# Peptides against a protein of PDB entry 5D63: the designs that were tried, part 90

Target 1, 292 residues: chain A of PDB entry 5D63
Amino acid sequence: SLRRGIYHIENAGVPSAIDLKDGSSSDGTPIVGWQFTPDTINWHQLWLAEPIPNVADTFTLCNLFSGTYMDLYNGSSEAGTAVNGWQGTAFTTNPHQLWTIKKSSDGTSYKIQNYGSKTFVDLVNGDSSDGAKIAGWTGTWDEGNPHQKWYFNRMSVSSAEAQAAIARNPHIHGTYRGYILDGEYLVLPNATFTQIWKDSGLPGSKWREQIYDCDDFAIAMKAAVGKWGADSWKANGFAIFCGVMLGVNKAGDAAHAYNFTLTKDHADIVFFEPQNGGYLNDIGYDSYMAFY

## One batch from the design tools (peptide; made by RFdiffusion4, then SolubleMPNN)

Design b2_p16_5_s4 (from b2_p16_5, 9 letters changed)
Fold by OpenDDE base, seed 5:
Structure b2_p16_5_s4 (fold): chain B 292 residues (1-292), chain A 16 residues (1-16)
Amino acid sequence: as target 1 above (292 residues)
Amino acid sequence: SAELERIRALPQPQVA
């Protein structure tokens, strides 16, 4: 079954993603097909899928940017019924906002069925243009219509997945202890991570012995990412991935504080030096402590 | 940079 997480949802037939128009939080804001750019945030196109307890394969879909939920207008089963953003809650009982999401017949894409109406999220006519209508439409689970098939590209990791990525990294000290701060993390592209770093003022910050040294830089970066997350997204229930590590060198006579994030495929970590904005596979230290 | 090369005294690591 689909895991809880943040997804970029792309049509299986054309290069369009499910987009909340203008990222507006207004009730009734159209959800539309829109082009996307790989390896970018795609601000209005990220959806937090929250599984409904004891209802198999059923979720709410919260737009990360607006904090509103995918909503089938009036829960109508009529083909062509608008799918919009609408205020809601993660564990709502409103069937207009409950979506059963399961694999399509092709085994790769998903179909998104409204729990109440049993109609499917449909990119009308497979229109690849920006602003193309997305609507509820009649269908079946086994039908191969690409208008109703969607790839769910995971943009987040669970704390467990992050922990696993850390654990398999070769630059972890034998005494390593990690502290998990959140449950689900949006993983940023490096470009975005770097931009946050730049905007934080850290590039202009001066290293000063003890008063503003490696730990201060690393914590400032963590704080900057946290603030960026809070300021950027209206949805709750997730964090932005940015870790802090303390590490010791091979000789065991020096320590450093630094950041880390996850690689694009979420399988590994990459170290980030907040003093210069560099990404490194080997920062020269083995981590004995992390929090993220 | 010289500042980047400066390192902290080794803190006591936590034992697992």
Scores: peptide ipSAE 0.026, ipTM 0.677, DockQ to the pose 0.119
Fold by OpenDDE base, seed 4:
Structure b2_p16_5_s4 (fold): chain B 292 residues (1-292), chain A 16 residues (1-16)
Amino acid sequence: as target 1 above (292 residues)
Amino acid sequence: SAELERIRALPQPQVA
């Protein structure tokens, strides 16, 4: 079953993603097929899937950028009915905004069925052009039509997944205590993470003993990422992944504060040094405390 | 660098 999370939703037939046109929050904004760039944020193409309690495999899909929800226009069951962004809530009872999402017959892609109309989200004619129509269309769960099959590429991790990634890392001290601040985290590409770092002013900040040293840099980075998240996205119910660690060296005679994020595959953590913007697999310290 | 290693007054590891 599909987990709660943030997804980039890509057509199974052509290199096109489900895109909220211009990221607009206006009711009735078209949801369209659009090209995407791998390993980037793809701003208008991220969707928070919120599972509906006690309704099997059924979700709302909130556009991360606009804060609006995927909506089948008037809930119509007619083939070709527009799918748009529309104001809503995560746990709405409006069947226009409820989507049953289950594996397709190929076992890798998903189909997205409107709960009310029982029609499926369809990239009309498999059109790979930017702005191609996405509509509700008749179909069945077992059909192999790639116009109605979608890959859900997870762009976020749960707190449990992050915890597991940390636990697998060899640079964790035996006295480690982790403190989880949120439930679901958008994981940024390093390029974006670095850009936030640059924009924070940290590259120009001077290290000063005690008054502005490693912990200040690490906390400032965390704060910068938090602010970036608040300024960039209108959806709620998730955070941007950026951890803070306190670590001790092997000799036990030096400590450090630093950041960390997750690798592209979300399986591991990578350390980030906010004093120089470096990414390291080994920062030279074993973490005894983290919050993220 | 020296700046990266000159950390003082950090919280001590929690003892189990």
Scores: peptide ipSAE 0.031, ipTM 0.659, DockQ to the pose 0.076
Fold by OpenDDE base, seed 3:
Structure b2_p16_5_s4 (fold): chain B 292 residues (1-292), chain A 16 residues (1-16)
Amino acid sequence: as target 1 above (292 residues)
Amino acid sequence: SAELERIRALPQPQVA
């Protein structure tokens, strides 16, 4: 089954993603097909899938940018019914905003069925142009129509997945203790992570003994990412991944504070040095504490 | 790089 998480939802037939037009929070804003750039944020094209308790394979889909929800207009079963952004809540009972999401017959893509109408989210005519209509359309779970098949590219990790990635890393001290702060984390491309670092003022900050040293840099980066998240997204129920670690060197006579994020495939961590903006597979320390 | 080698006093991990 599909896990709770943030997804970039891409059509299986053409290079088009489900896009909330202009990222607008207005009720009735069209959801459309739009081009995307791989390995970038794609601001208006991220959706938080929240599973509905006790309703198998059924979710709300919250647009990360607008904080509004995918909504089948009037819940109509008529082919061609508009799919829009609309105000809602994660655990709504409104069938206009409830979507059953299961694997298609090809075993890799998903179909998105409205819970009430039983129609499917359809990229009309498979149109790859920006602004192409997305609508509810008649269909079945077993048919192979690519207009109704979608890849769910997961852009986030759960706290458990992050914990697992840390546990696989060879630069973790035997005394390691990790502290989880949130449940689901949007994982940023390094380019975005670096830009936040640049905008924070840290590149121009001077190391000073005790008064502004490694821990200050690492905490400042964490704070900058937190603020960026709050300022960038209207949806709730997730955080932006940016960890802080304390580590000790091999000799055991020096300690450091630094950041870390996840690799693109979310399987591993990479260390980030907030004093110089570097990404490292080995920062020269073994972590005995992290919070993220 | 020199500053990176000037490392903090080693704090003790929380055990409790």
Scores: peptide ipSAE 0.026, ipTM 0.673, DockQ to the pose 0.088; fails the geometry check
Fold by OpenDDE base, seed 1:
Structure b2_p16_5_s4 (fold): chain B 292 residues (1-292), chain A 16 residues (1-16)
Amino acid sequence: as target 1 above (292 residues)
Amino acid sequence: SAELERIRALPQPQVA
């Protein structure tokens, strides 16, 4: 089954993603096909899939940017019915906003079926142009029509996945204790992570003994990412991944505070030095504490 | 890096 998480949803036939037009929170905002850039945020094209308890393979899809939900207009089963953004809640009972998501017949892509109408999310005519209509359309689970097949590219990690990535890293001290702050984390591209760092003012911050040293830099970065998240996204129920670590050097006579994020494939962590904005596979310290 | 500023004393991990 599809895991709870944030997804970039791409058509299986053409290089188009499910996009909430202009990221607008207005009821009735069209959901359309739109081009995307790999390894970027793609702001209006991120969807939080929230599984509905006790309803097999069924989710709400919240647009991360707008905080509104994928909605089949009037729940109509007519082919060509508009799919729009609309106000809602994660655990709504409104069948207009409930989507059964299961693997297609190819075993890789998914189909998105409206719970009520039993029609499928369809990139109309497979149109790859920006603004192409996405609509409810008749279909079956086993048909091969790429207009109704979607790749769900996971853009987030669960706390458990993050924990596993940390556990596999060779730069973890034997006394390590980790503290998980949230349940699901949007993982940022390094470029975005760096931009937040730049915008925070940290590049110009002056190190001062005790009063503003390594821990202050690391915590300031964490705070900056948190603020960025709050200011950028209207959806709830997730955080932005940015960890803080305390580490000890090999000699055991010095400690450091630093940040970390996840690699592109989400399998490993990479260390981030908030004093200079560098990414390192080895920061020269073994972590004995992290919170993220 | 030698340029990185550090904590002089090692903090102790909190154990719940």
Scores: peptide ipSAE 0.027, ipTM 0.678, DockQ to the pose 0.104

Design b2_p16_6_s1 (from b2_p16_6, 9 letters changed)
Fold by OpenDDE base, seed 1:
Structure b2_p16_6_s1 (fold): chain B 292 residues (1-292), chain A 16 residues (1-16)
Amino acid sequence: as target 1 above (292 residues)
Amino acid sequence: MSLEELEARFNAYLAS
């Protein structure tokens, strides 16, 4: 079954993603097909899938940017019914905003069925143009129509997945203790992570003994990412991944504080030095503590 | 080295 998480949802037939037009939070904002750029944040095209307790394979889909929810207009079962952004809540009982999401017959893509109407989210005519209509449309689970098949590319990790990625890293001390602060984390592309670092002012910050040294840099980076998250996204229920580590060198006579994020495939961590903006597989320290 | 000993590195001003 589909896991709770943040997804970029791409059509199986054409290079188009489910996009909330202009990222607007207004009720009735069209959800449309739109081009996307791989390995970028794709601002208006990220959706938090929240599973509904005790309702199999059923979710709300919250647009990360607007904080509004995917909504089938009037819950109508008519083919061509608009799919829009609309105010809502993660655990709503409104069937207009409840979506059953299961694998299609091809075993790789998903279909998105409205819980009430039983119609499917459809990229009308498979139109690859920006602004192409997305609508509720009649269909069945076993149909091969690519207009109704979607790849769910997971852009986030659970705390457990992050924990596992840390645990398999060779630069973790035997005494390591990790502290998990949130449940689900949007994982940023390095380019975005670096841009936040640049915008924070850290590149121009001066190292000063004790008063502004490694721990201050590392905490400042995490704070910058946190603020970026709060300022950028209206949805709740997730965090932006940016960890802080304390580590000791092999000789045991020096300690360092640094950041880390996840690799593109989310399987490993990569260390980030906030004093110079570098990404490293080996930062020269073994972590004995992290919080993220 | 124990966790307590490692944590003491920062408390002892050995942070880089």
Scores: peptide ipSAE 0.034, ipTM 0.701, DockQ to the pose 0.177
Fold by OpenDDE base, seed 3:
Structure b2_p16_6_s1 (fold): chain B 292 residues (1-292), chain A 16 residues (1-16)
Amino acid sequence: as target 1 above (292 residues)
Amino acid sequence: MSLEELEARFNAYLAS
């Protein structure tokens, strides 16, 4: 089953993603096919999938940027019915906004079926052009039509997945205690993470004994990422991943506070030094405490 | 080293 999370949804046939046009929050905003750039944010193309309790494989899809939901216009079963962004709620009973999402016959892509109409989200004619129509269209689960097959590229991790990534890292002290602050985390590309760091003013901040030392830098970075998240996205129910750690060196005579994020594949953590913006696999400390 | 000892070390030896 598809997990709750944030997804970049890419057509299985052509290099096109499901895009909310202009990221507009207006009711009736077209959802269209649009080109994307791998390993970037793709602002208008991120969707939070919320599973509906007690309804198998059924979700709402909230556009991360606009906070609006994928909506089949009038719930019509007619081929060519528009799919738009529309105001809604995560656990709505409106069948126009309920989507059954299951694996296609190829075992790697998904099909997205409207719960009410039983039609499928279709990239019309497999058009790879920016602004190509996405519509509800007749189909079956076992058809191989790539117009109706979508890769769900997971852009977030659950708290449990983050916890597991931390646990696998060799630079975690045996006495480690982690504190989970949220349930689902958008994982940023390093370039975006770095840009937030730059925009925070931390690159120009001066280390000063106790009054502005490692803990201040690490907390300032965490705060900057939190603010960036709040200012950038209208959807709720997720956080931006940025951890804080306290660690001790091998000699046991020095301690440090630093940040960490997840690698591209979400399987490991990488340490981030907020005092210089560096990414390190080994920061020279073993963590005994983290919060994220 | 216990967690309590590590926390004490952080308070005493934080210089980075």
Scores: peptide ipSAE 0.033, ipTM 0.710, DockQ to the pose 0.165
Fold by OpenDDE base, seed 5:
Structure b2_p16_6_s1 (fold): chain B 292 residues (1-292), chain A 16 residues (1-16)
Amino acid sequence: as target 1 above (292 residues)
Amino acid sequence: MSLEELEARFNAYLAS
């Protein structure tokens, strides 16, 4: 069963992702195939899958950037029916925006079936070009047509997954207490995380005793990421991952405040020093408190 | 150490 989360949805046949054209929030904006770059944010190609209660394997798909929803035009079962972005809500009853998502016959990719029409999201002709048509198309769950098979690359973590990643880290103090602020977190590539850091002005900020020291830097980074999230994405129901930690050194005679994010595979955390923008596997402190 | 002790150290021993 597909988990609630943010996904980059890639065609199983060609290197093309499901893209909301120009990230436009206008009703009827085409959803198209488009190239993507690994380890980047891929702005118009992120989709929040919200499971519908009591409807097995059925979701709405909200474009993270536009805040609009994947919509089968008029809910038509006709092959070639346009799939567009359209205004909606996460728990809509509109069958045009309800998608049953289950594993394909290959056990790795998924198929995306419109709940009402029972047609499938199809990269028409497997066209790998930017702007290639994505449409509703007739199909079955068991057929192997790669035009209708999609890899769901999860780009977010639940709070529980983040908690587990922290727990696996060797630089956590025995007295550690974590405070979870949200339920689902978009995990940024380091390049994006660093860019937010740069844009925040922190690289030019001067350390000053007590008045602007480690805790101020760490909180400023957290705030910068939060603001970036609010300014960048129109969808709701998720946060941007950026943690703050308080730690003590092994000798117990120094403490520090710093940030952390998750590694690419979401299995581990990596520490981030907001005073210099460095990523470290060992920041020299054991965390006794975090909020994220 | 207790959390309170660590918090006290944070307050007293911020080095950076």
Scores: peptide ipSAE 0.033, ipTM 0.699, DockQ to the pose 0.197
Fold by OpenDDE base, seed 2:
Structure b2_p16_6_s1 (fold): chain B 292 residues (1-292), chain A 16 residues (1-16)
Amino acid sequence: as target 1 above (292 residues)
Amino acid sequence: MSLEELEARFNAYLAS
């Protein structure tokens, strides 16, 4: 079954993603097919899937940018009914905003069925053009029509997944203690992570003994990422991944504070040195403490 | 080395 998380939702037939037009938070904003750029944020095309308790395979889909929800207009079962962004809540009982999401017959893609109308989210005519209509359309779970099949590419990790990625890293001290601050984390591309670092002013910050040293740099980076998240997204219930670690070298005679993020496949961590903006697989320290 | 010992080193300003 589909896990809670942030997804980029891509059509199985053409290179088009589910896009909230202009990222607008206005009720009735069209949800459309739109091109996307792999390995980028794709701002208006990220959706937080929140599972509904006690309703099997059923979710709300919150647009990360606008904070509004995928909504079948008037809950109509008519083919061609508009799918729009609309104000809502994560655990709404409004069937216009409840979506049953299960694997299609191909075992890889998903179909998105409106809970009330039983129609499916459809890229009308498989149109790959920007702004193409996405609508509710009649269908069945076992049909092979790619207009109604979607890949759910996960762009976030749970705290448990992050914890697991840390645990399998070879540069973790035997005494390691991790402290989890949030439940779900959007994982940024390195380019975005670096841009936040640049915008924070840290590249121009001067190392000064004790008063502004490694811990200050590491905390400042995390604060910058947090602020970026707050300023960039209207949805709630997730954080932006950026960890802080304290580590000790192999000799045990030096300590350091640094950052870390997750690799593209979310399976591993990569260390980030906030004093120079470098990414390293081995920062020269074994972590004995992290919070993220 | 215990966590407390590692923390003590950090708190003793051995951090770079």
Scores: peptide ipSAE 0.031, ipTM 0.678, DockQ to the pose 0.208; fails the geometry check

Design b2_p16_6_s2 (from b2_p16_6, 8 letters changed)
Fold by OpenDDE base, seed 5:
Structure b2_p16_6_s2 (fold): chain B 292 residues (1-292), chain A 16 residues (1-16)
Amino acid sequence: as target 1 above (292 residues)
Amino acid sequence: MTLEELEAKFNAYMAS
């Protein structure tokens, strides 16, 4: 079954993603097909899937940017019914905003069925143009129409997945203790992570003995990412991944504070030096403590 | 090394 998480939802037939037009929070904002760019944030195209307790394979889909929810207009079962952004809550009982999401017959893509109407989210005519209509449409779970098949590319990790990625890294000290701060984390592309770093002012910050040294840089980076998250996204229930580590060198005579994030495939961590903006597979320290 | 020893090293040896 689909896990709770943030997804980029891409059509199985054409290179279009489910996009909330202009990222608008207004009720009735069209959800449309739109082009996307790999390894970018794709601002209006990220959806938090929140599973509904005791309702099998059923979710709300909250647009990260707008904080509004995927909504089948009037819950109508008529083919061509608009799918829009609309105000809502994660655990709503409104069937207009409840979506049953299960694997399609091809075993790789998903279909998105409205819980009430039993119609499916459909990229009308498979139109690959920006702004193409997405609507509720009649269908079945077993048919192969790519207009109704969607790849769910997970853009977030659970705290457990992050923990596992850390555990796989060879630069973790035997005394390591990790402190998990949140449950689900949006993993940023490095370009976005770097831009946050640049915008934070850290590139121009001067190292000063004790008063503004490695721990200050690392914490400032985490704070910058946190603020970026709060300022950028209207949805709740997730965090932006940016970790802080304390590490000791192999000789055991030096320590350092630094950041880390996850690799694109979410399988590994990569270290980030907030004093120079560098990404490193080996920062020269073994972490004995992290919080993220 | 214990965690406490490592933490002590952080406090004592942090130079950058």
Scores: peptide ipSAE 0.031, ipTM 0.711, DockQ to the pose 0.198; fails the geometry check
Fold by OpenDDE base, seed 3:
Structure b2_p16_6_s2 (fold): chain B 292 residues (1-292), chain A 16 residues (1-16)
Amino acid sequence: as target 1 above (292 residues)
Amino acid sequence: MTLEELEAKFNAYMAS
């Protein structure tokens, strides 16, 4: 079953992703096929899938950028019915915005069926051009039509997944205590993480004993990421991943505060030094406390 | 080293 999370949704047949045109929050904004760049944010192409309680395999899909929801126009079962962004809520009962998402017959891709109409999200004619029509279309779960098959690339992690990634890292002290602040986290590419760091002013900040030292740098980075998230996305119900750690060195005579994020595959953590913007697999400290 | 000892060291030995 598909987990709650943020997904980049890519067509199984052509290199096209489900895109909310111009990221507009206006009701009726077309959802279209659009090119994407791997390992980037792809701003208008991220969707928060929220599972509906007690309705098997059924979700709302909220566009992260606009805060609007994937909507089958008038809930029509007619082939070619427009799929648009429209205002909504995560746990709506409006069948125009309820999508049953299950594995296709190939076992890798998913199909997206409107709960009410029973039609499927279709990249019309498999058109790979920017702005290509996405519509509701007749189909079946076992049909192999790539126009209706989608890869759901997870761009976020749950708090439990983050916890697991931390737990298997070799630079965690035996007395480690972690404190989880949110439930779901968008994981940024390092390039984006670094850009936030640069824009924060931290690269020009001077280390000063006690008054502005390691803990100040680490907390400032977390604050910068939080603000970036709030300023960038209209959807709610998720955070941007950026952790803070306190650690002690091997000799036990020095302590440090630093940041961390997740690797591309979300399986491991990588340490981030906010005083110089460096990414390290070993920062020289073993963490005894983290919050994220 | 206990967590309490580590926390004490953080306060005392923040050199970075």
Scores: peptide ipSAE 0.030, ipTM 0.707, DockQ to the pose 0.164
Fold by OpenDDE base, seed 2:
Structure b2_p16_6_s2 (fold): chain B 292 residues (1-292), chain A 16 residues (1-16)
Amino acid sequence: as target 1 above (292 residues)
Amino acid sequence: MTLEELEAKFNAYMAS
């Protein structure tokens, strides 16, 4: 079953993603097919899937950028009914905004069925052009129409997944204590992570003994990422991944504070040195404490 | 080495 998380939702037939047009928060904003760039943020194309308690395989889909929800217009079962962004809440009872999401017959893609109308999210005519209509359309779970099949590419990790990634890293001290601050984390591409670092002013910050040293750099980076998240996205219920670690060297006679993020596949962590913007698989320290 | 000892080392022996 689909896990809670942030997804980039891509059509199984053509290279088109589910896009909230212009990222607008206005009620009735069209949700359309749009091209995307792999391994980038794709701002208007990220959706937080929130599972509905006690309703199997059923979710709301919140656009990360606008904070509005995927909505079948008037809940109509007519083929061609518009799918739009609309104000809502994560645990709404409005069937216009409830979507049953399960694997298609191919076992890889998903179908997105409106809970009320039982119609499916459809890239009309499989149109790959930017702005192509996405609508509710009649269908069945077992048919192979790629217009109604979607890949859910997970762009976030749960706190448990992050914890697991940390735990399997070889540069974690035996006395390690991790402190989880949030439940779900959008994982940024390194390019975006680096840009936030640059914009924070840290590249021009001067190391000064005690008064502005490694811990200050590391915390400043985390703060910068947090602020970037708050300024960039209107949806709630997630954070931007950026960890802080305290580590000790192998000799046990030196310590350091640094950052870390997750690798592209979310399976591992990579260390980030906020004093120079470097990414390292081995920063020369074993972490005994992290918060993220 | 305990966590407390490591924390003490952070305070006393920071690499940067």
Scores: peptide ipSAE 0.034, ipTM 0.723, DockQ to the pose 0.199; fails the geometry check
Fold by OpenDDE base, seed 1:
Structure b2_p16_6_s2 (fold): chain B 292 residues (1-292), chain A 16 residues (1-16)
Amino acid sequence: as target 1 above (292 residues)
Amino acid sequence: MTLEELEAKFNAYMAS
């Protein structure tokens, strides 16, 4: 079963992703195929899949950027019916915005079926051009048509997954206490994480004893990421991953505050030094506290 | 800073 999370949804046949055109929040904004750049944020192409309680394999799909939802126009079962962004809510009962998402016959890709019409999200003619039409189209779960098969690349982690990544890291103190602040986290590419750091002004900030030292840098970075998230995305129900850690050195006579994020594969954490923007596998401290 | 100092600062921050 597909997990709740943020996904980049890529066509199985051509290098095209499901894109909300111009990231517009207007009702009726076309959802189209569009090129993407690997290992980047792909702003208009991120979708929060929210599972509907007690309805098997069924979700709403909220565009992260616009805060609007994938919507089959008038819920029509006619082949070629437009799929658009439209205002909605995560737990709507509107079948125009309910999507059953299950594995295709190839066991790797997914198909996206409208709950009401039973038609499938289709990259019309497998067109790889920017702006190619995405529509509801007749189909079956077992068909091999790549126009209706989609890879769901997960761009987020649950709090449990983040917790697990921390737990297997060797630089955790025996007295470690972690505090989870949110439920689902968009994991940023390092380039984006670094850009937020640069834009925060932290690179030019001066270390000053107690009044602006390691904890201030670390907290300022988290605040910057939080603000970036709030300013960048209209969807709710997720956070941007940026952790704060307090650590003690091996000798036990010095402490440090620093940040951390997740590796590209989401399996491990990497430490981030907000005083210099460095990424480290070993920051020289063992964490006894984290919040994220 | 020492572990105790950092813990104290953290606690103060959370309490504020």
Scores: peptide ipSAE 0.027, ipTM 0.651, DockQ to the pose 0.877

